# Designs tried in a protein design run: peptides against a protein of PDB entry 5Z08. Part 17

Target 1, 168 residues: chain A of PDB entry 5Z08
Amino acid sequence: RQKDEWAKKTSSLMKQLDWFIGEHLGAMLAAEELGGPVVGELMEIDPDDLSAGFNAHGKLKKATSQPDLDRRQRRIDDIWGPQDEQGQAHKRKRGADEALAASAEMRDLIEQLMNKLVEAGGDNSATYVEIPRESAAARFLVRSKVAMFHPNDARRLRLVDFGRDLDD
Target 2, 222 residues: chain B of PDB entry 5Z08
Amino acid sequence: GLPRLIDAIEEASKIPAKRRQTPIKPTIEKLTTHLYTHGASPDSLLRLADLLTLRNHLDQASLAAITRNLYPSSTVSDEVVLRFIGALGHGQLKPTLALQALFLRWLVMVYHLLENPGVLGQVYGVLFDLLDTAAIRPQLCHLLALVTRRKHVRPFRIQAILTLSRQTGGDPNLTGLLRVFKNYYPEIIVGDATKGRASAFKHPDPQWRQHLDEIQQRRSEA

## One batch from the design tools (peptide; aimed at target 1 V118 L159 G163)

Design b1_p11_8_s3 (made by RFdiffusion4, then SolubleMPNN; from b1_p11_8, 5 letters changed)
Fold by OpenDDE base, seed 5:
Structure b1_p11_8_s3 (fold): chain B 168 residues (1-168), chain C 222 residues (1-222), chain A 11 residues (1-11)
Amino acid sequence: as target 1 above (168 residues)
Amino acid sequence: as target 2 above (222 residues)
Amino acid sequence: SLEEQLLNMFE
């Protein structure tokens, strides 16, 4: 029963994470990679816009976050976009492609980190993923205290084991 | 006069120090004294810029002494500016990084005398790409802080500074430049990199400024 | 915060 509830919670969480990556985080990470605002140091991402999407219980409220992402992306595009209409269309497409790429990179990184955590069987030394570069995705996870770099090797990243701190 | 002193130094610069018939130091001292007293005309500035930026047999101490006394008596032309910008970076034909730092410092101190301040904006990319060069970074960031306009603040440049700031452990000059960028785009989140100590980009030499103002004032009275 | 939400997702 507890395992099934955990599995359901994990599945729900993964769906929410996947949605969050696709709808919000990917664009923000792409913006960071492109030299936009750093995700998570954005305390002034109107927490109300992100928090309006999440109730106090962590449930995604169906607030149509599309307008706010579109507003943020539009603000980024308005700030950094070429003035010419043709340049705007190409830049929107490029921005969308970069957001998709950032989303894919984040998903892949999370998957690798989770797989290594499961495979390690409690050996913290075996939980490290080799990262080819310090991506916006990797930096975001570290800033969010979700992941940590190896103390001696910034190319090695692992998930923070929150479960051990609860059992001790 | 100044042109004759420059002529003598130009000729001496073609010859290795060991092969010179006459010591150059007394001529350099006369030049620097003249520059300190009267400044350099636009034509003399161009000639001196060539002496400072082109590979020759002048010693580094002499080049540094000329640069430290390079007071414009009038305006600074685009051509003079471009000579100094062209001398920046790594290469066997480039001046030493120490001398390049003095050139950048000089450009900061004479920025208000440029005939066309926009010329530095045109070469903004060249200047920006040199930020990884630690030896010139302090003066380069100061110059960029003066030159930066909204059109120069681009996402890739923000990221480049952020990346370099992380790599350098938060160089206060980079933090200062990021604050300048944020002034044009307040929505730029520079994170904890901007919470650190930033350079205020104060005038690098107040005494030099005062002396420059005295030289410039004499021109307005003539 | 987004950080807290992500942390709460992994808790």
Scores: peptide ipSAE 0.008, ipTM 0.277, DockQ to the pose 0.043
OpenDDE base, seeds 1, 2, 3, 4: peptide ipSAE 0.008, 0.007, 0.007, 0.007; ipTM 0.269, 0.244, 0.264, 0.260; seeds 1, 2, 3 fail the geometry check

Design b1_p11_8_s4 (made by RFdiffusion4, then SolubleMPNN; from b1_p11_8, 5 letters changed)
Fold by OpenDDE base, seed 4:
Structure b1_p11_8_s4 (fold): chain B 168 residues (1-168), chain C 222 residues (1-222), chain A 11 residues (1-11)
Amino acid sequence: as target 1 above (168 residues)
Amino acid sequence: as target 2 above (222 residues)
Amino acid sequence: SKEKQLLNMFE
């Protein structure tokens, strides 16, 4: 009974998290990867806003203002060419693709982190996931205090076990 | 062409102003006009970087004028970057701090054109250790804000910025850099040091950027 | 068992 209730609650939370990742977080993470603001400085980023690009400080480019372009945004601007309708469509498509990619990366990372936590059976040393790169997703989880890096190895990330930390 | 102008300036730079047969100013004006119109190739950038960073007999106004018109027509090599980084700091053989500030500003403005942005990450320590130099701090913080990655955000550097922020009465540029650090480690307790106005590190010169983009676009069409 | 359940939550 309790296990089933836990499974249902976990499933519900995972669905909500999946929705949040897909609808909001993916675009924000993509923005961060594109040199946009760090997640938490911008509450909502539309994938269409990603197409406008960000300055080197993560401020949204207004269509009328040539904001500072980071290298990735410049590459995007170079790929998108002049602000013609085709360029805007390509910008929007690429922004959507980057948001989808960021969403997928976040989902995969969360999955790996949760799986390792379960597999470790309470051994904190075994809860670490090896990350190939420091992604916006990884940084977000750390910022949110959901995950932490290994103190000696920034390539190793684990979930914070809130259950243990409350019992200790 | 640009190479001939550089040749003339290189030769003039070896001679004290009082001993020059011809005034260099007209040649500098031709150079800056050419740079403004066409930009500098990678090879020309390297030669100009040497003229700007090595001790010679060129006057500060001429060096500043060249730096303000140093539009890359292409990419910026690691070698060019390292010339400018090597010119930073205190020393009798180094350029003036005013000129160093212009170099840092230039690096910020051309950061997107670097062949290898990672080169700045490799010299991060050198840049960071210069934060106590007030004359270059604004541009240095801006450059560091672009260059900073997680691997650079170390406890000793966090503490160094916090200490320097207290000592400077909360320099907005340091506050801005601390915010960048916090993006990697939100647990950083910055206390009152970040309650102040932070620099947004906006582009130093939007007109310069626009003109650079025009020069870069002409290359892509050729 | 818990691992399989977590994996199945993203499917």
Scores: peptide ipSAE 0.017, ipTM 0.239, DockQ to the pose 0.060
OpenDDE base, seeds 1, 2, 3, 5: peptide ipSAE 0.016, 0.010, 0.009, 0.015; ipTM 0.283, 0.279, 0.269, 0.281; seed 1 fails the geometry check

## One batch from the design tools (peptide; aimed at target 1 F20 M114 L159)

Design b1_p12_1 (made by RFdiffusion4)
Pose (drawn by RFdiffusion4):
Structure b1_p12_1 (pose): chain A 102 residues (1-31, 98-168), chain B 214 residues (1-190, 199-222), chain P 12 residues (1-12)
Amino acid sequence: RQKDEWAKKTSSLMKQLDWFIGEHLGAMLAAEALAASAEMRDLIEQLMNKLVEAGGDNSATYVEIPRESAAARFLVRSKVAMFHPNDARRLRLVDFGRDLDD
Amino acid sequence: GLPRLIDAIEEASKIPAKRRQTPIKPTIEKLTTHLYTHGASPDSLLRLADLLTLRNHLDQASLAAITRNLYPSSTVSDEVVLRFIGALGHGQLKPTLALQALFLRWLVMVYHLLENPGVLGQVYGVLFDLLDTAAIRPQLCHLLALVTRRKHVRPFRIQAILTLSRQTGGDPNLTGLLRVFKNYYPEIIVSAFKHPDPQWRQHLDEIQQRRSEA
Amino acid sequence: MSLAEMLEEIEE
């Protein structure tokens, strides 16, 4: 099957993203840098792992967030995540993977 | 003759205006005239795109003059297209929004000359996420309308464009893009973009006809 | 590139 290539591509891309978060983004978030990288990654991992865990239930894809998390503000500003409209302490990913003809 | 002018504009681009041993306006005009007559080669286009995209000491009037006369001879590379894509939106590395509107207008006018038009499809999300920026929205919508293929019409983008249409009170450029979206998915709840400058289109055609000569 | 594109490719 062609499946593990979609796995190989994803494991390779995940590493490239973590490298970007650690080398570039964490430092930008500080204005320590290492702490910002770890929390951004944990948050993105939690965000992505849940979006698929719901499959169809769009309502269950929110993760609890500290009050003034800069990682969530960046992710919302970058249009990769959205706050819940009723309260801003839960967060979901934008669901890039969902496709009508997937 | 053209590379020499670019070499001069590049050097002047590195130092402030008052420290220049010569006014640059006469040299900018020579470049503008040369581009009007002969067009820009693929390599010259790349160098000009760097000058238009990277922060330098060139003034706005000079950059706009260059952008307006950026008629390609032959083709437009991905290297050129991506530099203009990367120049879009807000940030300290990026050019003014006014120049960004000119670049987006230019990409529409040269869309048929791209060596790899699919490259815009590979950055579709970068273009789309910037629709909130009103200063460049009309030009963004026109370009997105040319670039949109079925694979790009995803539910999250359908919802985002509908929300933006409601919040802006109904931007006709947004509804024009939604029309293109509906052509791929008619299930969707319901300006046919014209060429932005016909004289520029005509002048580009004249310059491009030289490619048939040998 | 953008963060959104990197995430979209991972999800695909």

Design b1_p12_1_s1 (made by RFdiffusion4, then SolubleMPNN; from b1_p12_1, 4 letters changed)
Fold by OpenDDE base, seed 1:
Structure b1_p12_1_s1 (fold): chain B 168 residues (1-168), chain C 222 residues (1-222), chain A 12 residues (1-12)
Amino acid sequence: as target 1 above (168 residues)
Amino acid sequence: as target 2 above (222 residues)
Amino acid sequence: MSLGLMIEEILE
């Protein structure tokens, strides 16, 4: 009974987390990866807003209706990207694609971290996941105190074991 | 002479401090005094680079003292440079971040003595990827400011600096590096990221530079 | 605390 309730509760939490990643966190992570604000500094980033870009202070550029004056703050991508005229639709699509990619990266990272925790069977040394890069996802988990880096290797990340502090 | 001092320190570096029959500190002091007076030959520099970058039983204070007195009497080889670059980053076998910061500072101060300054350009990516490491970032940005050429200024690196600058609240060293990038591509829109205080990347130690010049001059006259 | 509760606490 308790195991079944725990499994149901875990499943429910995972569904809620997946929803949260897809609806909110993915866009925020994508914003951070694109040089936007750190996740948590800007709440409720619309994926469409990712296309507008961020100012030098990490604030969302309001889609100013007046096209002419803000032309000078062309994104690096607007400078180095192919100047093809189909630019606005491609920008929105790119913002959505970045949010989806960030969501997928976060999901994969959480899955790896959880799997390693389960596989380790209580051995903290075996709970580390090797990360290829310090992603916005990894940084978010560390800032949130959900994960921690290995003290001697920033490429190794593990979940914080919150259960052990309850038994002491 | 210098080679015998290095021999003694190399042997001592293999032995834990508690198991040494003789204190190493007097030998380190003799080494640092010799380095201060005469500098290090290319061969001695390579041996000292190994002592500084490879895991051994020398204490951090001794390693730092050697690094602070690491005056080249001649040029600095690619091999010596690559030893110090290879020692950068996170890892159990790598030197402490504090020591890595001293290595980067040293590379900045001896940059004009490199046999091939292009070697740093070849490892530019390795250096650039370490910008997230706060403890070494000031010296790393300074070194990158010296090394950066047009070929290194790429969209992804510009974006990475912009991102990191925002995350750090506008670190003046990152702002300084971004200004160097903008010198190669004036069209780079950095927004307010460049309006802040930027590091001027001044020489880290003018007295050290002057003493280096004196050592270098004595060799040219001999 | 569940991962979800921690994330919620950080986002509140």
Scores: peptide ipSAE 0.010, ipTM 0.248, DockQ to the pose 0.055
OpenDDE base, seeds 2, 3, 4, 5: peptide ipSAE 0.009, 0.009, 0.008, 0.008; ipTM 0.225, 0.230, 0.256, 0.249; seeds 2, 3 fail the geometry check

Design b1_p12_1_s2 (made by RFdiffusion4, then SolubleMPNN; from b1_p12_1, 4 letters changed)
Fold by OpenDDE base, seed 2:
Structure b1_p12_1_s2 (fold): chain B 168 residues (1-168), chain C 222 residues (1-222), chain A 12 residues (1-12)
Amino acid sequence: as target 1 above (168 residues)
Amino acid sequence: as target 2 above (222 residues)
Amino acid sequence: MSLGLMLQEILE
């Protein structure tokens, strides 16, 4: 009974997580990958400031006058910008594709992390997932204190075992 | 009926206001009138939650009007609750803080209709970590006051509220929440933070409650 | 942050 209730609750939460990834987080992660604002950083980004673009550090560029519409800024504007008339369909499609890709990456990463946690059977050393790159998804999970990098290897990521930290 | 009105608004929400062939305001007014008269079914409520919480081209006044008339005709599902919780916080894809405050107020007003009140307890940390956001703090404290159980009253949260209370000059809502915490652990030393004016967390809108009760009663008789 | 916290609450 308790296992079934836990399974149902977990399933419900996973559905909600999947929804959240698809509807909200994927687009934000895609924006971060494209040089937009960092997901979960309280950047008071005024929507009007989004038009100015982001520097290499994800900070708003001061509106310098030169129109060199960096391809990256177009992608950010495509994902985050006000959808004005003509160029929007291709921009929307590209933004949607990037958001879908980011969503898929996040889902896959969470699935791998959860699977490793289950497979490890309590061995924390076996809970690490090897990540090919430090993605926006990986960084988000770390910033959210859901995951942590291996202390000696930034290519290894694991879920934080919240149950153990309460017992110490 | 309500589904057709939602369909029309969903389609309009995909299009910038300047590009709409027809003004959406009359359809919003029809929707809000329908909601006021009949309430929203669980299915309609979920669709409306998506319209309110997802980024779209609806104007803030329309979103606020829908939220103010979002009377459930039945229960509120976990899914609907989690849509609104997921919409909270800072971010470009998030609704405005003003709209988030309306969502929190709505959750307070419909708390007794939740299919599973425990769902809010499961996301307690998410709610608690938003207490520093001044624009939503009053409604957030009220919701937390309803949701708080003994398991949520932890030393780090007590200290966080105390710190925030000092930083805010003794926000009455934080004082009210501290009193709720103290009800679970009377031994909590809150010092002068509880001696100040505290919010009583009264129902935000008695007229809205009365109208909700009328909608709920009509469904039980049908 | 909200998702991470939600995940944290799910994983607790």
Scores: peptide ipSAE 0.022, ipTM 0.251, DockQ to the pose 0.306
OpenDDE base, seeds 1, 3, 4, 5: peptide ipSAE 0.019, 0.018, 0.021, 0.019; ipTM 0.249, 0.260, 0.281, 0.241; seeds 3, 4 fail the geometry check

Design b1_p12_1_s3 (made by RFdiffusion4, then SolubleMPNN; from b1_p12_1, 4 letters changed)
Fold by OpenDDE base, seed 5:
Structure b1_p12_1_s3 (fold): chain B 168 residues (1-168), chain C 222 residues (1-222), chain A 12 residues (1-12)
Amino acid sequence: as target 1 above (168 residues)
Amino acid sequence: as target 2 above (222 residues)
Amino acid sequence: MSLGLMLEEILK
């Protein structure tokens, strides 16, 4: 009974997590990757806002500011690309694609971290995932105190063992 | 005027020093005096960037003197910035590392006049990959400290700086850059690498800055 | 619920 309730609760939480990643966190992570605010400083980022870019302080640029100043965080292709309606559609699509990519990276990272935790069987040394880059996803998990970097290797990430702190 | 001085120097730059009919030094002195007094317009600045970054027959002392007096009278275009960035690194066609260090110093000093400071962020990788070049590292770290945004702080770059810091015995410029990285991501584990002496990345030449401000002010009043 | 709390609940 308790195992079944735990399994149901876990499944429900995973669905909520997947929803949260897809609907909210992905866009925020993408914004952070693009040089926007740290996740948690801006609670709601529209994918359309990702296309507007961020100022040097990570704040959303107001659409009304002179078009020349807004070029600071645009990719080289955005600087030289046609400013036509197709260019705006491509920018919106790009913002959406970056949010999707960030969502996928977060999901994959969580999955890897969880799998390593299960595989390690209580060996904390074996719970590390090797990350190719410190993504916004990885940083978010660390800031949220959900994950920790290896003390000597910032390419190694593990979940915080919440269970051990309860038994001690 | 400044364009005529640049014309004369451009023509002289095509000819080896031993084959020049007239000494170039007096023309360089006139140019540097003019630059010191009036600054360089955007068009003149681009031409001077080409003279400084492209291989020619000008002597290193003349190139350094021009660079030290390269006061913009206005903004600095992306094109000018990219000329200087393109001149960085190793190669037979590249300027000397000493001159490259002066270019990086110049970019630091005129950073606030860039039309698009984001252009440096776009070439961040190019700049970062040159950190192993000791001769330009101090100015390069300073420029990177100004340019670095959250999007540039990546694990592979953190590890690269950490590795390079170990290899260099804790270069204070690298330590300073790591502190900049840590300001964006306090959770970054940099170990003891940030506890050492770090560069404060102070303005390289306060007098040069003051003189630049005077040139810029005179233009705003005209 | 924060992601941290959700993950904590999953990992408990």
Scores: peptide ipSAE 0.017, ipTM 0.242, DockQ to the pose 0.251
OpenDDE base, seeds 1, 2, 3, 4: peptide ipSAE 0.009, 0.010, 0.011, 0.009; ipTM 0.247, 0.220, 0.230, 0.251; seeds 2, 3, 4 fail the geometry check

Design b1_p12_1_s4 (made by RFdiffusion4, then SolubleMPNN; from b1_p12_1 with E5L E11L)
Fold by OpenDDE base, seed 2:
Structure b1_p12_1_s4 (fold): chain B 168 residues (1-168), chain C 222 residues (1-222), chain A 12 residues (1-12)
Amino acid sequence: as target 1 above (168 residues)
Amino acid sequence: as target 2 above (222 residues)
Amino acid sequence: MSLALMLEEILE
């Protein structure tokens, strides 16, 4: 009975989390990957500032035509560059695609983290997921104190087990 | 005037809200309106700092409203600064972390009006040791970015920020503070932690700044 | 508190 209640609560939580990722978090994570505001920081970012794109320092880039901008920076400029009429539809589509990609990355990361936690059977050393890169998703989970990096390896991420700290 | 409003609020702050004969909200509104229009003198600032930092029966919304309207009409004394610094950290007698964040934001916005900016440098260690407190970290990093001098940039503090940056997944505010440190010691190897996004530490409220400037200008003309 | 509520509280 308790396992079934836990399973139902976990399922409900996962549905709520999936909804939150899809409706809100994915777009914010995509914005962060594109140099936008950091998720979970009360940055009063003016919506108008979001439209202008961000430089490597998180500042609004003025549309400088420099050709040698890194492919990611071009994507940022393509997504957040000046809204000419024809550019707006492509920008909205690219923004939507990046939000979907960020949502998928976050879902996959959470799933991997949860699976490793279950598989580890209480061994904290076995709960680490290897991440290919430090993503906005990974950083968000760490900032939120939901996950933590391995002390000696920033490519290894695990969920913070809040339940164990209560039983000790 | 402002002193009478403060007197009324001080007396009300000693009594639980449910036991007050009169609602305090109208008096708080009069106070905040007065502060918005005229600012607070040094003496009034000290009294208001005590109301904001000492445990009393005022509600959080009232304390936040006073803090948001705490325009100095003149300078800010060391004593006022130390009241706000002393209110930081964890403890049952301390203000909420949300209110502490507002205090730090206020100190950032009035930094140029401090009678002695060096007072913050003297308590640098106290401020620095609070960087692990996530709720106040953004405003704390901004204040530290203003206060940091060469004497504060020590190897143990560099290592502490680097460690905390890794633990926080590269908090942009910590990255911003590391860049300030690097300005004093360019040889600091900040590794990949500083290649990330850094906070620019922009003024928290441009409208508040403009209104403060108007209040300060009226004093200079009087 | 659900992870979703915790996340919502962090984003607020």
Scores: peptide ipSAE 0.011, ipTM 0.442, DockQ to the pose 0.068
OpenDDE base, seeds 1, 3, 4, 5: peptide ipSAE 0.013, 0.011, 0.012, 0.010; ipTM 0.270, 0.448, 0.411, 0.453; seeds 1, 4 fail the geometry check

Design b1_p12_2 (made by RFdiffusion4)
Pose (drawn by RFdiffusion4):
Order: sequence, then structure tokens, then C-alpha cells
Structure b1_p12_2 (pose): chain A 102 residues (1-31, 98-168), chain B 214 residues (1-190, 199-222), chain P 12 residues (1-12)
Amino acid sequence: RQKDEWAKKTSSLMKQLDWFIGEHLGAMLAAEALAASAEMRDLIEQLMNKLVEAGGDNSATYVEIPRESAAARFLVRSKVAMFHPNDARRLRLVDFGRDLDD
Amino acid sequence: GLPRLIDAIEEASKIPAKRRQTPIKPTIEKLTTHLYTHGASPDSLLRLADLLTLRNHLDQASLAAITRNLYPSSTVSDEVVLRFIGALGHGQLKPTLALQALFLRWLVMVYHLLENPGVLGQVYGVLFDLLDTAAIRPQLCHLLALVTRRKHVRPFRIQAILTLSRQTGGDPNLTGLLRVFKNYYPEIIVSAFKHPDPQWRQHLDEIQQRRSEA
Amino acid sequence: STLEEIYQRLVW
């Protein structure tokens, strides 16, 4: 099957993203850098793991967030995540993976 | 003759205007004239794109003059296209929004000359996420309309464009893009973009006809 | 993929 290539590509891409977060983004968020990288990654991992866990239930894809988390603000500003309209302490990913003809 | 002019503009591009031993306006005009007559080669286009895209000491009027006369001889590379894509939106590394509108207008006018038009499809999300920026929205919509293929019409983008249409009170450029989206998915709830400058299109065609000569 | 879309948006 062609499946593990979609796995190989994803494990390879995940590492490239973590490198970017550690090397470039955490430092930008500080304005410590190491702390910002760890929390951004944990948040992205939690965000992605849940989006698929719901499959069809669009309502269950929100994660609890600290009040003034800069990581969520960046992710929302970068249009990779969205706050819940009723309250801003839950967050979901934009669902890039969903496709009509997937 | 053209590379020598670019070498001069590149050097002047590195120092402030008042510290220049010569006014640059006469040299910018020579470049503008040369580009009008002969077009820009693939390599010259790349160098000009760097000058238009990176932060330097060149003034706005000079950059706009260059952009308006950026007729390609032959083809347009991904290297050139991506530099203009990376120049879009807000940020300290990026050019003015006015120049960005000119770059987007230029990409529409030279869309048929790209060596790899698919490259715009590979950065579709970068173009699309910038639709909120009103200063460049009309030019973004036209380019996105040319670039949109079925694989790009995803539910999250459908929803985002609908929300933006409602919140702006109905931008006709957004509804024009939604029309293109519907061509791929008619299930969707319901300006046919014209060429932005016909004279520029005509002048580009004249310059491009030299490619048939040998 | 989702990851690729995230990566591109954060990088660009």
C-alpha cells in the first residue's frame, strides 16, 4: 500500500515543523524561548490529535487554554486555529484535512 | 546593456539617497526605457524582483516605475513568482501594500508566461489567507480566480469566503471568486475578472513575438 | 495534508 509514505511524509514534516518552532518561533514569542517552543508544540499536538478524534462531531474539537496564552493568539492570527465564539478559553484547529472528495 | 543598469541600481540600492554621489532618477529612467523596449530576461527579472521585494533604500516612485515596465521577454520562473508571493501582507520585511497591489496585478498579466503555473497552486493557502487585507483584495481575488482548481475548494475556505463576503457587506471581487468556487462545487449557495490594463497586454504581446524569431 | 498546510502557513 501507499500508506506508510503518507506516514513517512508526516513524520518527516512533523520534525521539520518542530525544528521551525524551536529555532525561529519560540524566540519570536519571547519578545524564555525554550519554554515558548515546548508549549507551542504541545498545543499544536493537542489541537491536531483532537481534530481527527472527533471525525464528524465538529463540536468536540475544543481544547482548554490558559487565559493569556500567546501560542493560541499566534495560531489564531496565523489562521491555523479558531477560538470558540461563546468563550475564548477553548480552541480548535481549522480542519485542513477535511475534503469533500477526500 | 541592461545588466550594467541593474548593477548600478543594485549598488545605489544599498546606500541612502542623500549619500549617493549621483541622483538615481536618471539611471532609473534608463532602466525603465530599456525594459519598455526589450523586456526583462528571466535572469534580469529575478534580480529586479529582489530589488522590488527586499528592503532597500530605493524610493516608492522608482519601485513603481520599475514594476510598471516589468515586461518579460520569454518566461517567468518560480523563483520570481515566489518572491512576489513572499512579499505579500503585513510585516517589517515586506514592501508597501501599494506595491503589493502592483505585484498582484503583474502576476495576473504574466500568468500565461509562468514556466510552472502550478506553483501558485502550491502556495494557494498563502494567497487565500490574505483576502482580509482590503488594500490588495481586488488583485488577490483576480489571481486566486485564475489559480483555483478543484483541490483548493475546501469547506473551510468556502466558509471563510462567505463570512468575509457578509462582513464586508458584499465585496463584488469576493463574489467573483465564489463564482469560480461554484464551478467546481455547484452545491454552494450562489466581477468576471477582465484584464487590468489592455495597453500593457498589447505591449507585452509585441515584445513576446520576438521569441518566434531566430 | 493538515500538517503541510500548518507548516506552510507558519513559515510564510

Design b1_p12_2_s1 (made by RFdiffusion4, then SolubleMPNN; from b1_p12_2, 4 letters changed)
Fold by OpenDDE base, seed 5:
Structure b1_p12_2_s1 (fold): chain B 168 residues (1-168), chain C 222 residues (1-222), chain A 12 residues (1-12)
Amino acid sequence: as target 1 above (168 residues)
Amino acid sequence: as target 2 above (222 residues)
Amino acid sequence: SMLEEIYLRLTS
């Protein structure tokens, strides 16, 4: 009931957030995942370095063989690389798919973070969400001061307690 | 002739205004009148580009007046273009941002006279990295809109524009540039960043264009 | 609200 009332009362804000994530943030996060600049930081990145992708710290990854980064980077190269004729439609679809995926990841992560905070009932140890990787979404949340990594475990992310930070 | 006027201004530019024996303003007026009437040859353009871009003792009003009358009588060389591009950004030795905006505007207006339009594509990164500089952003976006090719539309640049668009509250010039990017890659998800007002990147000065065309036509008849 | 703060921080 309270969750439903909260959802109803915040429905407008949720729609705005969803819109922001879907229409703005998703594409930016996808670009970051794809070796684009860190969202909010102007990075001087050589176009060739963009094809190499960014590390978890928003720094250009040297072409180290991380398969998942390679897959997203391949998608970028497929989307933004030199167009061979047949690849354009597939490249377009992949770019849209990456933006959608990034949007979905961000939304899901925010939802998980909020849910964990509500469920924890004040126990800070129970507020952490386990993240499979340091995604652009996770990093953006941290940069935006929405979330914090666990001091000893970068795979654990929690929502910033806005109530305490406002009182301090 | 024009070379002698440039010589006089070059010499005067080495000396602080307070230490000049003669006012430079009459010579600047003669120069601008000559430029307005006849335009500048490629050689004269290079010399004038140096006067405009290198730190000297010329006043900002004189530099602006020269820039506003910088009609090419022929083509614009890569060297001239690179002088103006090199003058962009922040630095103690660089021209004022107001003058840089005039240079960018000039490059837009003479883009069709470039000997090699590809030269701007080669320095695309330099131009793009200056988008955060609000004072030159309108003209910079316009120039980038002309210069942008598919090879320049990269994920990082898309994101950079989107981020900057958000930070600026949706600058119409950035929105216009995003639309140019989207023309090359329709799949670019720009969301509401493109739903807002976008600059159409119209010619900055139709009268200047007309006068340039008249100068260029006289060359073809000679 | 938590959601408001999230939105504000994400959009800042």
Scores: peptide ipSAE 0.377, ipTM 0.380, DockQ to the pose 0.275
OpenDDE base, seeds 1, 2, 3, 4: peptide ipSAE 0.376, 0.376, 0.379, 0.362; ipTM 0.385, 0.452, 0.423, 0.442; seed 3 fails the geometry check

